# Peptides against a protein of PDB entry 5HDT, part 129

Target 1, 163 residues: chain A of PDB entry 5HDT
Amino acid sequence: MVVKTFMDMDQDSEEEKELYLNLALHLASDFFLKHPDKDVRLLVACCLADIFRIYAPEAPYTSPDKLKDIFMFITRQLKGLEDTKSPQFNRYFYLLENIAWVKSYNICFELEDSNEIFTQLYRTLFSVINNGHNQKVHMHMVDLMSSIICEGDTVSQELLDTV
Target 2, 163 residues: chain A of PDB entry 5HDT as posed
Amino acid sequence: MVVKTFMDMDQDSEEEKELYLNLALHLASDFFLKHPDKDVRLLVACCLADIFRIYAPEAPHTSPDKLKDIFMFITRQLKGLEDTKSPQFNRYFYLLENIAWVKSYNICFELEDSNEIFTQLYRTLFSVINNGHNQKVHMHMVDLMSSIICEGDTVSQELLDTV

## One batch from the design tools (peptide; made by RFdiffusion4, then SolubleMPNN)

Design b2_p25_4_s3 (from b2_p25_4, 13 letters changed)
Fold by OpenDDE base, seed 1:
Structure b2_p25_4_s3 (fold): chain B 163 residues (1-163), chain A 25 residues (1-25)
Amino acid sequence: as target 1 above (163 residues)
Amino acid sequence: MFEKFSKEEQEEYKKEAKKYYPYFD
């Protein structure tokens, strides 16, 4: 599985990073971002999350529009966290933990539409938060939001207050 | 910030990520 290939890859694996760069770019194509299968989209999101981890601090995607599409895409996948009993929940859990740990959304501060991205992220997280989530899920959600707030000198406080 | 992990953080992440391996075949 491609997901596990990226999960296993180290940030220091320069040779592998070069080898898989084209695949990383391909996974961000509209073909995958708009794939009709929900489970495929989740797997793609997990791959993209690890791609940000592997290539940190430089995302391999050069287009601001592409970066926006990717993060909006990942945000949409996080909706799956709402059902803790889903067979796919642990994959959503991984996605959440990765993005909270890697702080990949902080790349968005370089984007013109960062406020839109963060707004959608916060709305999504608050829509899925429920008492069925264990403490670690809650912690990752808090970590994710806090990292953006702490770095967000460009984030509108009014926007944060209204989300 | 979006940064490369320290060596310690890299190892911690690898340990944590492996917990999810059973859910990806």
Scores: peptide ipSAE 0.717, ipTM 0.966, DockQ to the pose 0.947
Fold by OpenDDE base, seed 5:
Structure b2_p25_4_s3 (fold): chain B 163 residues (1-163), chain A 25 residues (1-25)
Amino acid sequence: as target 1 above (163 residues)
Amino acid sequence: MFEKFSKEEQEEYKKEAKKYYPYFD
């Protein structure tokens, strides 16, 4: 499975990074971002999360519009964290842990629509957070949000008021 | 910051990621 290929890939694996670069770009296409199958979209999101990890500190996506699409896409997938009894919950768990650990959303500070992206992220997280989540899930959610707040010297007051 | 992991952090992440392998079969 492609998702496991990216999960296993090291940041220093230059040969593999070159080999899978075209696949990484293809996974961000509308074909996958707008795929009708919810399970496929989740797998794509996990791949994209690892792609940000692997290619850090430079994402292979150079278009600001594409980056916005990707992070809005990942944000939509995080809604799946609400149902802790879902068969796919652990995949959503992985997605959350990755983006919290990698701090990939911090790329969005360079985008004109950063406030929109962060607003949607916070609203999504607060909509799905519940007492049924274990301590680790809560920890990753807090780490994700706090990392953005701490690094965002230019985070608007409007965004902070939304939180 | 969004930055490259240290060697130690890379190994820690790999160990953690492997815990999720059974869910991606």
Scores: peptide ipSAE 0.727, ipTM 0.968, DockQ to the pose 0.973; fails the geometry check
Fold by OpenDDE base, seed 3:
Order: sequence, then C-alpha cells, then structure tokens
Structure b2_p25_4_s3 (fold): chain B 163 residues (1-163), chain A 25 residues (1-25)
Amino acid sequence: as target 1 above (163 residues)
Amino acid sequence: MFEKFSKEEQEEYKKEAKKYYPYFD
C-alpha cells in the first residue's frame, strides 16, 4: 500500500523524498481527488496528509489553486468521522490525528481563499462531532481548530456566525 | 505552526502511526 510507504517515511529521508516527489504530485491530480471510489479518496487523503508531514515545512505543491483543492478535498473526507461504527473509521481517525499533529492547514494562511477553507473545515468538524467520539477524537478536533485560531489570532465573523 | 518535527517528535509520531497499520490492509 502506498499509504504505508508514506506513513513510514521520515522527514529526513532526503533520497526517498526526492524519489517519491513525482508520486506525491500525481496523488494530488484530479484523477485521485475526484476518484469515484470513496475508499480510494480516503486513502489518497491519508497519503496527502503524510506528504505534508514528510515535506514540512515546504509542501511540494506550489500552486495556490492546487493547495486549495487539496485542503477542500481533505475537509470533505473528514465527514466520514461522523460514523464511529464504520469499518473505515480508524482510517478517518488517522487522517484527523495527522492533520492535527502536523498542523498542515496552517499553510492555508498564505492562500487568498483561506477564509473559505477554514470555514468549510469548521463547519465540517462541527457537523460530525458527536457523543460517540472518544476523548482522543475530541482532543484532535480541538487541537486542530485551536492551532488555526492561535496562529490567525482571530476567526472571521462568517466563522463565528457558523458556530 | 506548520514546521518540521524534532527528532523526538518524529519518533513519537512514528510510534503513534504504527497503531493504525492494521487498518490499512
């Protein structure tokens, strides 16, 4: 599995980072972001999350439009967190933990459409959060949102109206 | 902040990530 390849890769693996750079770019193509299979999309999202980790602090995606597409894509996958009984829940759990730990969404502050991205993220998180989630899931959700608020110093009025 | 992990943080992440390996068949 390609997802495990990226999960196992260290940030200091310069040779591997160069070797898999083309694959990282390919995984962000419309072919994968718009893949008809939702399980494939989830695996792609996990790979992309680890790609941000591996290449931190410089994401290999330089296009602002591509970065927006990727984070909007990852945000859509987080909807899968709502069903804690799903066979794929633990994969969604990994995705959440990764983005909370890596703080990859903070890249979006450099994007023109950062407000749109953060608004959709918060709306998604609030829509899926429920009492069935254990404290670790809740913690990661809080960490994710808090990291964005702290670095941005404040949230937009639109986001406040959404909450 | 989106930044490179320390060596300790990277090792901690690897340990945590391995817990999810069984769910990626």
Scores: peptide ipSAE 0.725, ipTM 0.968, DockQ to the pose 0.961; fails the geometry check
Fold by OpenDDE base, seed 2:
Structure b2_p25_4_s3 (fold): chain B 163 residues (1-163), chain A 25 residues (1-25)
Amino acid sequence: as target 1 above (163 residues)
Amino acid sequence: MFEKFSKEEQEEYKKEAKKYYPYFD
C-alpha cells in the first residue's frame, strides 16, 4: 500500500524523496482529491499527511491554490473521527495524530485564504470533539488547535468568533 | 512550527506510526 510506503519513509531519505516526488504531486491531483470513494480519500489524506512530514520544512506543492485544496481536503476527512466504531477509525486517528505532530497546517499561514482553512478546520474539530473520544484523541485535537493559535499570534478573533 | 524533526523526534514518530501499521493493509 502506498500509504505504508510514505509512513515508512524518513525525512532524511533524500534518494527516496526525489524518487517519490512525482507520486506525491500526483496524489494531490483532482483525481484523488475528488475521488468518489471515501475510503480512497482517507488513504490519500494519510499519504498527503506523511508527504508533508517527509518533505518538511518544504512542502513539495508550490501552488497556493493546490495547498488550499489539499488542506481543505484533509479537513473534510477529519469529519470521519465522529464515528468511533467505524472500521476506519484508527486510520482517521493516524491522520489526526500526524497533522498534530507535524504541524503541517501551519504552512497555511502563508496562504491568502488561511482564515478560511483554519475556520473549516476548527469547525470540523469542534463538530466531532467530545464524541466519546479517548484522551489521546482529545490531546491531539488540542495540540493541533493550540499550535495554530500560538503561531498565528492573532488568528483573528473574528476567526474564533465564527467557530 | 512546521519543521524537520530532530533525529530523536524522527525515531519517536516512527515508533508511534508503527502502532497504526495493522490498520493499513
Scores: peptide ipSAE 0.723, ipTM 0.967, DockQ to the pose 0.955

Design b2_p25_4_s4 (from b2_p25_4, 13 letters changed)
Fold by OpenDDE base, seed 5:
Structure b2_p25_4_s4 (fold): chain B 163 residues (1-163), chain A 25 residues (1-25)
Amino acid sequence: as target 1 above (163 residues)
Amino acid sequence: MFRKFSKEEQEEYKKRNKTYYPYFD
């Protein structure tokens, strides 16, 4: 499985990073981001989260528009955290823990539409938070949101109203 | 910006990832 391939890849695995670069780029295509299967989209999101980890501190996606699409896509997947009893919940947990650990959303500060991305992230998280989640889930949600607030030099009024 | 892990963090992440293998069969 492609997900496990990226899960096992180290940040200093230069040969593997080169070998799988084209696959990483293809996973961000509209074919996958707009895939009709919800489970496929979740797996794609998990792969993208690990891709950001592997290629840090530089994402392999060079287009600002593509980066925006990816993070808006990942944000939409986080809505799946609302059902703690779903058989897919542990995959959503993996996604949440990864993006909180890697601080992947912080790359969005370089994007023109960063405020839109952060606003949608916060709205999504607050819509699902405290919905039967254990302490670890709450911790990752708080870590993700606080990291963005602490690193940001300025915060829009819209984002402040969301928090 | 998103961050590169220390050596210790990378090893911890590897260990964590293995615990999620059953959910990605």
Scores: peptide ipSAE 0.578, ipTM 0.939, DockQ to the pose 0.880
Fold by OpenDDE base, seed 4:
Structure b2_p25_4_s4 (fold): chain B 163 residues (1-163), chain A 25 residues (1-25)
Amino acid sequence: as target 1 above (163 residues)
Amino acid sequence: MFRKFSKEEQEEYKKRNKTYYPYFD
């Protein structure tokens, strides 16, 4: 229910955005980010992805540390893209598609630890890429990485050399 | 910075979600 609520919400739905702001903040708590169930974590990641979409171009999370935790969390969930035969693969695809379209990771350029986040993202994406992925999956992965590289005034050469 | 969708992009996103993820939790 919660996932669908954010999924269906428009970026211009100001009244709803205000109504669900506290829930959005609560979903980024350690309780959810460190939830023991991987399927729950995936749903949380999808919610967070939609939250970034809805509140763009301004994230509702004010703490740089919290933002880092969220994106490191989302990055870890992307490992689920490796198994294309998984029952949850479509939801992993949703996560990927969302963050690629929204360019959510570009928020990280405002963070001091952006290079760490981007490094983990690139390593994760390349670790899960396989021939079982269709063109759309590959396209979103490329779009996600390219957007970061193109805007990467703060992206170090060291990061690029590790990819 | 991450981006706000155009009206067209928002409609496309919504349409795709309804098509491919109708039973999302």
Scores: peptide ipSAE 0.421, ipTM 0.889, DockQ to the pose 0.758; fails the geometry check
Fold by OpenDDE base, seed 3:
Structure b2_p25_4_s4 (fold): chain B 163 residues (1-163), chain A 25 residues (1-25)
Amino acid sequence: as target 1 above (163 residues)
Amino acid sequence: MFRKFSKEEQEEYKKRNKTYYPYFD
């Protein structure tokens, strides 16, 4: 599975990073971002999360529009965290833990529509948070949001009012 | 910061990833 390929790849594996760069770019295509299968979209999101990890601190996606599409896509996938009894929950948890650990959303500060992306992220997280989530899930959600707030000390008042 | 891991942190991440392998069949 492609997901496991990226899961096992190191950040300093330059030869592998070069070898799989085209695949990484292909996974961000509309074909995958708009794939009709919900489970496929989740797997794609996990791959993209690991791609951000692997190529950190530089994203391999140079287009601001593409970066926006990717993060809006990942945000939509996080809605799946709402059902802790879902057979896919552990994959959603993987996605959450990854993006919180890597702080990948912080790339968005350089984007024109960063406020929109962060607003959608916060709204999504607050909409899915429930008592069924264990402490680790809550911790990663808080870490994800607080990392953005801390780095973006110039965050708009509107976003602060949402939090 | 969108960050690069230390070697130790990368090893911890790999260890964590192995726990998720059963969920990615």
Scores: peptide ipSAE 0.575, ipTM 0.938, DockQ to the pose 0.944
Fold by OpenDDE base, seed 2:
Structure b2_p25_4_s4 (fold): chain B 163 residues (1-163), chain A 25 residues (1-25)
Amino acid sequence: as target 1 above (163 residues)
Amino acid sequence: MFRKFSKEEQEEYKKRNKTYYPYFD
């Protein structure tokens, strides 16, 4: 599985990073971002999360519009965290823990549409957070949101209204 | 911050990933 290939790749594997760069770019295509299968989209999101980890501190995606599409896509997948009893929940957990650990959303500060991305992220997280989540899920959600607030220094009024 | 991991942090991440392997078979 492609997901495991990226899971096992570390940030210093320069030869592998070069070898799989074209695959990383292909996974961000509209074919995958708009794939009709919900489970496929989740796996794609997990791959993209690991791609950001592997190529940090520089994303392999150079287009601002593409980066926006990717993060809006990942944000939509996080809706799956709402059902803790889903067979796919642990994959959603992986996605959440990854993006919180890597702080991948902080790339968005370089984008003109960062406020839109962060607003959608916060709306999504607050829509799915519930008492059924264990402490680790809550901690990752808080870590993700606080990292953005701390690095952003200022928050738009729209984002404040969202919270 | 979006960054490269330290060597120790990378090893921690690898250990974490192994716990998720059963969910990606």
Scores: peptide ipSAE 0.573, ipTM 0.937, DockQ to the pose 0.948

Design b2_p25_5_s2 (from b2_p25_5, 10 letters changed)
Fold by OpenDDE base, seed 2:
Structure b2_p25_5_s2 (fold): chain B 163 residues (1-163), chain A 25 residues (1-25)
Amino acid sequence: as target 1 above (163 residues)
Amino acid sequence: MMRKMTEEEKEELKKWREEQLKRIE
């Protein structure tokens, strides 16, 4: 399975990174991003997070439109963080922790539609954050959002209204 | 800019990864 391949890969394995570059590109296809199964989409999101982790600080995706699609897709998956009792919560946590540590969303500053992406991210996170989340979840959510604000220096009014 | 994880972060993430791999296998 493609997801397993990237989960096992080390960010410092240049040989493997080169070998599986085309596979990483294939995973971002509409077939996977628009897959009808919610659990499959979550696995795809985790795999994409791993791809960003592995290839950081650069992403293997060169198309701005594709990057936008990916991060809008990941943002939609983060809605699953709302239910802490879900059997899939650990995977949602994995997704959150990964993208928070890697600062994956920060690559979106290179995109024309960065404000849209960040706005959707903030709306999503604030919609799912609750007192049932443990300290680690809260920490990663805060780190993710604060990193974007700090690096951006300026925030659109729309984003400010969201916060 | 994105960043590479530290070894400590990688090890912590690995804990979760291992659990997920068990579910996939």
Scores: peptide ipSAE 0.359, ipTM 0.837, DockQ to the pose 0.557
Fold by OpenDDE base, seed 3:
Structure b2_p25_5_s2 (fold): chain B 163 residues (1-163), chain A 25 residues (1-25)
Amino acid sequence: as target 1 above (163 residues)
Amino acid sequence: MMRKMTEEEKEELKKWREEQLKRIE
């Protein structure tokens, strides 16, 4: 499975990063982002998170439109964090923890539609956050949003009003 | 900007990754 390849890859393995660059690019195709199976989409999101982790601080994707599609896609997957009792919750947690630590969304500041992306992220996180989440989930959600606010020179007032 | 994960973070993430790999197989 393609997802397993990137899960096992280390961020300091330069030779492997070069070898699987084309595979990383292929995973961002509409075939995967618009896959009809929600479980497959979750796995794709986790894989994309790993790709950002591996190639940080630079994303392998050169198209701004593609980056926007990816982060809007990831944002939609984060809705799954709402149900802590779901069998897939651990995968959603993996996604959250990864993107929070890597600060993956911060590359969106280079995008024209950064405010749209961040707004959707904040709305999504606030829609799913609840008292049933443990401290780690809360911490990662807060860290993710705080990092964007702290770095943001393009953050709109509309985004700040959602906080 | 994005950042590389620390060794501690990588180790913590590895725990979850290993669990997910079991479920995928």
Scores: peptide ipSAE 0.365, ipTM 0.839, DockQ to the pose 0.559
Fold by OpenDDE base, seed 1:
Structure b2_p25_5_s2 (fold): chain B 163 residues (1-163), chain A 25 residues (1-25)
Amino acid sequence: as target 1 above (163 residues)
Amino acid sequence: MMRKMTEEEKEELKKWREEQLKRIE
């Protein structure tokens, strides 16, 4: 299973990272990003987060369009953080914690449409954040948003209006 | 810029990862 492969892989295993590079590229295909099953899409998002973790500080994806698709996809999955009582909440937490620690979205500064991506991320996070979330969830959400603000030299007016 | 996780973060992530693997299997 592709998902298990990346979940079990250590970021310092250079030989394995090279071996499964093509698998990582395949996982970002439209087949997986547009999968009709919501639970499958969540698993794909977690696996993509693991790929960014494993290959950090670089990403195996070289296409700007592909990176945009991936992060817009991940952003859509983060909407699931709203329901803290969902059986899938732990997977949403895993996704959030991973991308916050790795600062995965910071690679988007290299993209032409970075402002669009960040705007959608902020709108999504503000729409789902609530008092039902524990300290770790709040911490990761704040860290994720603040990291982008601190690293960004220029921010669009639309993003400024959102924060 | 993205960053590698620290050893402490890796250990904490391992706990969550193991839990998720149990659910998937």
Scores: peptide ipSAE 0.341, ipTM 0.833, DockQ to the pose 0.556
Fold by OpenDDE base, seed 5:
Structure b2_p25_5_s2 (fold): chain B 163 residues (1-163), chain A 25 residues (1-25)
Amino acid sequence: as target 1 above (163 residues)
Amino acid sequence: MMRKMTEEEKEELKKWREEQLKRIE
Protein backbone atom coordinates (compact mmCIF):
# COMPACT_ATOMS: atom_id res chain seq x y z
CA MET B 1 0.00 0.00 0.00
CA VAL B 2 2.73 2.48 0.94
CA VAL B 3 4.79 1.51 -2.10
CA LYS B 4 1.85 2.07 -4.40
CA THR B 5 1.27 5.51 -2.95
CA PHE B 6 4.63 6.78 -4.09
CA MET B 7 4.60 4.81 -7.33
CA ASP B 8 1.39 6.53 -8.41
CA MET B 9 2.34 10.01 -7.25
CA ASP B 10 3.19 12.67 -9.80
CA GLN B 11 6.32 14.72 -9.34
CA ASP B 12 4.36 17.93 -9.98
CA SER B 13 1.74 17.29 -7.30
CA GLU B 14 3.10 19.70 -4.72
CA GLU B 15 0.22 19.27 -2.31
CA GLU B 16 0.61 15.50 -2.28
CA LYS B 17 4.37 15.73 -1.88
CA GLU B 18 3.89 17.83 1.20
CA LEU B 19 1.26 15.46 2.54
CA TYR B 20 3.44 12.37 2.28
CA LEU B 21 6.75 13.95 3.25
CA ASN B 22 6.67 12.44 6.72
CA LEU B 23 6.00 9.02 5.26
CA ALA B 24 9.01 9.42 3.00
CA LEU B 25 11.15 10.25 6.00
CA HIS B 26 9.95 7.21 7.92
CA LEU B 27 10.81 4.89 5.03
CA ALA B 28 14.45 5.78 5.51
CA SER B 29 14.46 4.59 9.12
CA ASP B 30 16.64 1.72 10.29
CA PHE B 31 13.52 -0.38 10.66
CA PHE B 32 13.14 -0.48 6.89
CA LEU B 33 16.77 -0.22 5.82
CA LYS B 34 17.75 -3.11 8.07
CA HIS B 35 14.61 -5.17 7.57
CA PRO B 36 15.39 -8.91 7.79
CA ASP B 37 13.31 -9.81 4.71
CA LYS B 38 15.17 -9.43 1.43
CA ASP B 39 11.99 -8.87 -0.57
CA VAL B 40 10.89 -6.15 1.81
CA ARG B 41 14.26 -4.42 1.46
CA LEU B 42 13.85 -4.48 -2.32
CA LEU B 43 10.42 -2.89 -2.05
CA VAL B 44 11.84 -0.28 0.28
CA ALA B 45 14.58 0.47 -2.22
CA CYS B 46 12.05 0.88 -5.02
CA CYS B 47 9.99 3.16 -2.85
CA LEU B 48 13.03 5.25 -1.98
CA ALA B 49 13.82 5.50 -5.69
CA ASP B 50 10.30 6.77 -6.29
CA ILE B 51 10.71 9.28 -3.50
CA PHE B 52 13.82 10.68 -5.15
CA ARG B 53 11.93 10.73 -8.46
CA ILE B 54 9.00 12.62 -6.97
CA TYR B 55 10.97 15.17 -5.00
CA ALA B 56 13.72 15.72 -7.59
CA PRO B 57 15.77 17.79 -7.95
CA GLU B 58 15.73 18.12 -4.16
CA ALA B 59 15.94 15.23 -1.74
CA PRO B 60 13.50 15.35 1.17
CA TYR B 61 16.23 14.04 3.47
CA THR B 62 18.29 16.71 5.16
CA SER B 63 20.69 14.54 7.14
CA PRO B 64 23.92 13.70 5.32
CA ASP B 65 24.27 10.55 7.40
CA LYS B 66 20.79 9.45 6.44
CA LEU B 67 21.44 10.07 2.76
CA LYS B 68 24.61 8.01 2.98
CA ASP B 69 22.71 5.18 4.64
CA ILE B 70 20.06 5.29 1.93
CA PHE B 71 22.44 5.12 -0.99
CA MET B 72 24.61 2.46 0.59
CA PHE B 73 21.38 0.54 1.14
CA ILE B 74 20.24 0.99 -2.47
CA THR B 75 23.68 -0.06 -3.67
CA ARG B 76 23.41 -3.31 -1.73
CA GLN B 77 20.05 -4.02 -3.34
CA LEU B 78 21.47 -3.59 -6.83
CA LYS B 79 23.40 -6.81 -6.27
CA GLY B 80 20.13 -8.54 -7.08
CA LEU B 81 20.50 -7.58 -10.73
CA GLU B 82 22.93 -10.47 -11.12
CA ASP B 83 20.26 -13.16 -11.32
CA THR B 84 18.17 -12.42 -14.41
CA LYS B 85 16.05 -15.51 -13.76
CA SER B 86 14.90 -14.35 -10.34
CA PRO B 87 11.18 -13.70 -9.89
CA GLN B 88 12.18 -10.36 -8.38
CA PHE B 89 14.33 -9.29 -11.32
CA ASN B 90 11.65 -6.98 -12.68
CA ARG B 91 11.68 -5.03 -9.44
CA TYR B 92 15.45 -4.79 -9.53
CA PHE B 93 15.12 -3.48 -13.07
CA TYR B 94 12.57 -0.93 -11.90
CA LEU B 95 15.01 0.22 -9.26
CA LEU B 96 17.84 0.53 -11.77
CA GLU B 97 15.81 2.34 -14.41
CA ASN B 98 14.40 4.80 -11.92
CA ILE B 99 17.67 5.82 -10.30
CA ALA B 100 19.35 6.01 -13.71
CA TRP B 101 16.74 8.31 -15.22
CA VAL B 102 16.48 10.51 -12.16
CA LYS B 103 20.24 10.51 -11.57
CA SER B 104 19.48 9.98 -7.91
CA TYR B 105 23.06 9.23 -6.90
CA ASN B 106 24.14 12.66 -8.08
CA ILE B 107 22.75 14.12 -4.87
CA CYS B 108 25.65 12.36 -3.15
CA PHE B 109 28.06 15.00 -4.43
CA GLU B 110 26.84 17.07 -1.52
CA LEU B 111 28.06 14.42 0.91
CA GLU B 112 31.48 14.16 2.49
CA ASP B 113 31.55 10.41 1.86
CA SER B 114 30.56 10.65 -1.82
CA ASN B 115 33.70 8.83 -2.95
CA GLU B 116 32.89 5.86 -0.76
CA ILE B 117 29.33 5.73 -2.07
CA PHE B 118 30.34 5.96 -5.72
CA THR B 119 33.11 3.41 -5.28
CA GLN B 120 30.71 0.90 -3.79
CA LEU B 121 28.20 1.60 -6.55
CA TYR B 122 30.73 0.98 -9.30
CA ARG B 123 32.07 -2.16 -7.67
CA THR B 124 28.55 -3.49 -7.31
CA LEU B 125 27.52 -2.72 -10.88
CA PHE B 126 30.67 -4.22 -12.35
CA SER B 127 30.17 -7.32 -10.23
CA VAL B 128 26.68 -7.95 -11.58
CA ILE B 129 26.91 -6.74 -15.18
CA ASN B 130 27.04 -9.59 -17.69
CA ASN B 131 26.17 -10.47 -21.26
CA GLY B 132 22.90 -12.00 -20.14
CA HIS B 133 21.45 -8.57 -19.43
CA ASN B 134 19.41 -6.98 -22.19
CA GLN B 135 20.31 -3.70 -23.82
CA LYS B 136 18.15 -1.60 -21.51
CA VAL B 137 19.83 -2.95 -18.41
CA HIS B 138 23.26 -2.25 -19.86
CA MET B 139 22.20 1.20 -20.96
CA HIS B 140 20.93 2.17 -17.54
CA MET B 141 24.02 0.82 -15.81
CA VAL B 142 26.28 2.78 -18.11
CA ASP B 143 24.16 5.92 -17.85
CA LEU B 144 24.18 5.71 -14.08
CA MET B 145 27.95 5.47 -13.87
CA SER B 146 28.79 7.91 -16.66
CA SER B 147 26.51 10.61 -15.29
CA ILE B 148 28.41 10.61 -12.02
CA ILE B 149 31.76 10.83 -13.78
CA CYS B 150 30.60 13.63 -16.06
CA GLU B 151 29.06 15.72 -13.31
CA GLY B 152 31.96 15.42 -10.90
CA ASP B 153 34.53 18.16 -11.19
CA THR B 154 37.03 15.93 -9.49
CA VAL B 155 37.00 12.17 -9.28
CA SER B 156 39.05 10.36 -6.67
CA GLN B 157 41.85 8.10 -7.77
CA GLU B 158 40.18 5.24 -5.96
CA LEU B 159 37.03 5.71 -8.00
CA LEU B 160 39.00 5.90 -11.23
CA ASP B 161 40.78 2.68 -10.33
CA THR B 162 37.43 0.89 -10.12
CA VAL B 163 36.37 2.00 -13.60
CA MET A 1 21.99 17.21 -9.55
CA MET A 2 18.95 14.98 -9.80
CA ARG A 3 16.45 15.71 -12.54
CA LYS A 4 12.72 15.47 -12.97
CA MET A 5 11.56 12.84 -15.39
CA THR A 6 10.09 13.93 -18.70
CA GLU A 7 6.49 13.19 -19.54
CA GLU A 8 7.66 10.56 -21.99
CA GLU A 9 9.77 8.86 -19.34
CA LYS A 10 6.91 8.96 -16.86
CA GLU A 11 4.58 7.37 -19.37
CA GLU A 12 7.09 4.69 -20.24
CA LEU A 13 7.64 3.91 -16.58
CA LYS A 14 3.89 3.79 -16.03
CA LYS A 15 3.32 1.41 -18.93
CA TRP A 16 6.09 -0.86 -17.75
CA ARG A 17 4.69 -0.87 -14.24
CA GLU A 18 1.22 -1.69 -15.49
CA GLU A 19 2.53 -4.58 -17.54
CA GLN A 20 4.28 -6.03 -14.52
CA LEU A 21 1.17 -5.71 -12.38
CA LYS A 22 -0.86 -7.64 -14.93
CA ARG A 23 1.55 -10.54 -14.67
CA ILE A 24 1.43 -10.64 -10.89
CA GLU A 25 -2.36 -10.44 -10.61
Scores: peptide ipSAE 0.340, ipTM 0.820, DockQ to the pose 0.600

Design b2_p25_5_s4 (from b2_p25_5, 10 letters changed)
Fold by OpenDDE base, seed 5:
Structure b2_p25_5_s4 (fold): chain B 163 residues (1-163), chain A 25 residues (1-25)
Amino acid sequence: as target 1 above (163 residues)
Amino acid sequence: MMRKMTEEEKEELKKRREEHLKLIE
């Protein structure tokens, strides 16, 4: 399974990173991003988070349009954090924790549509946050949003209105 | 910019990865 390959890989395994580069690129194809099965899409998102972790501080995806598609896709998956009692919640937690520690969204500052991506992220996080979330989940959500604000020299008025 | 994880963060994530692996096996 593709998910296991990247989950077991260390960020300092240079030979393995090169070996599985094409697999990482293939995972970001429309076949996976637009897969009809919701559980498959969640697994794809978790694997993409591991790919960003492994290849940080760079990403193997060179296309700005592809990067936008990936982060809009990940943002849509984060909506699953809303139900803390779901059997899939731990997978959504895994996704959040990975992207928060790696600061994966910070690569979006290089994209023309960064404000759109950040606005959708903030709207999604504020829509799902609730008192049922444990302290770690809250901390990761706050850290993710704060990191974007701190790294950005300027933010759009629309983003400021969202916060 | 994205960043590499610290050793402490890697250890913490390793625990969660092991849990995730059990779910997908």
Scores: peptide ipSAE 0.373, ipTM 0.850, DockQ to the pose 0.611
Fold by OpenDDE base, seed 1:
Structure b2_p25_5_s4 (fold): chain B 163 residues (1-163), chain A 25 residues (1-25)
Amino acid sequence: as target 1 above (163 residues)
Amino acid sequence: MMRKMTEEEKEELKKRREEHLKLIE
C-alpha cells in the first residue's frame, strides 16, 4: 500500500526518498485528491503530510497549482477534527500533529494564493476547535497558526477578519 | 519554511504511527 510506504519512511533515508519520489508525485494526482471515499481521502491527506515530513524542508511538488490543490485538500480534511468521538479522530490528530511540527503550510508563502489558503485554514480551525479537544490538539492548532503569522510579511484583509 | 522533525518529535510520532499502522492493516 502506497500510504504505508511513506508512513513508515524516515526523513533521513535518502536512497528511499529518491526511489519513491515518483510515487509521491502520483499520490497528489486528482484521482486521489478527488476520491469519492471519505476514508480514502483522509488516508491520502495523512500520506501527503508524511511526504512533506520526509522531504522537508523542500517539497517534492514543483507546480504552484498542485501545491495549492494539496493544501486546500488538506484543509478540507481538517474539518474532521470537530468530532472527538469519531473512530477516525486519531488519524485527524495524526494529520494535525504532523503538519504542525513540520510547518508544512509555510511552503505556501511561495504561492500567489497564500492568503486564500491561510484564510481557509484559519476559518476551518476556528470552526472545529472546541472544549472537547485535549491540550495537545489545542497546542498544535495554536502552533500552526502562530507560525504562519510570525513568518508572514503581509496579511490580507480577509485573513485579518478571520483572526 | 518547513523543517525536519527533531529526534524527540520523531519518537513521539513513531508511537502514533505504529498505532495508525495497526488501523490501516
Scores: peptide ipSAE 0.377, ipTM 0.853, DockQ to the pose 0.581
Fold by OpenDDE base, seed 3:
Structure b2_p25_5_s4 (fold): chain B 163 residues (1-163), chain A 25 residues (1-25)
Amino acid sequence: as target 1 above (163 residues)
Amino acid sequence: MMRKMTEEEKEELKKRREEHLKLIE
């Protein structure tokens, strides 16, 4: 399974990073991003988060359109954080924790549609945040959002209206 | 800008990855 390759890879494995670069590109294909199985999509999202972790501070994806698709895809998966009692919650937490630590969304500042991506992220996070989330989940959500605000020069009015 | 994880963060994430891999296989 393609997903297993990046789950076990370390960010300092330079030789492996070069070897599996094409596999990373393949994982971001529409076949995986639009997979009909929800559990598969979650695994794909976690793997994509690992890819950003491994290749940080640079993404292996050169297409702005592909990067947008990936982050919109990841944002959609974060909706699964709403149910803290779900058997899949730990994987959603893994996704959140990973992208918060890596600051993965911050690469979107290079995209012309960054405001759209950030707006959707904030809307999603505020829609799923609830009192059932523990302190770590809340911390990562806040860190993810605050990092974007701190690095960005401005935030859109639409985003301000949402918050 | 994205950043590399610290050793502590890597270790914590590694625990979760190992659990996930066991579920897949």
Scores: peptide ipSAE 0.393, ipTM 0.856, DockQ to the pose 0.520; fails the geometry check
Fold by OpenDDE base, seed 4:
Structure b2_p25_5_s4 (fold): chain B 163 residues (1-163), chain A 25 residues (1-25)
Amino acid sequence: as target 1 above (163 residues)
Amino acid sequence: MMRKMTEEEKEELKKRREEHLKLIE
């Protein structure tokens, strides 16, 4: 199981990281990012979050366009946080918690389209946040957005208007 | 041109991720 492989992997396991590098690259293909099944896309997003965790501080993806696609993809999955009673909510929570703690989006500062990515992230989070979310969910959402604001030195007016 | 992460920022990010990993092990 691919999801379990990356979930159980330690970032200091250099041999394993090298062994599964091609798998990590494959998971970012359009086949997975544009998969028609919503549950599959969620699992892919969780796996990508683990990949960023494992290969920190550098992503294994060398293409800026691919990185943009990945983070736009992850952002779209975060919309699933809106329904706290969904059977898949725990996996959406895992995704949020992982990317918040790892600060995965911070790698986007290397991208020319970083402001677009961050704008979409903020819009998505503000659209799904509600009083039904527990304290931990709120904390991770705030922490994720705050980290980006604190580390960013160039923010578009569009992003500022969203915050 | 957009800002790129400095080496110092990458090291700090690495530290945060390593600390998180320890929490989930």
Scores: peptide ipSAE 0.102, ipTM 0.683, DockQ to the pose 0.079

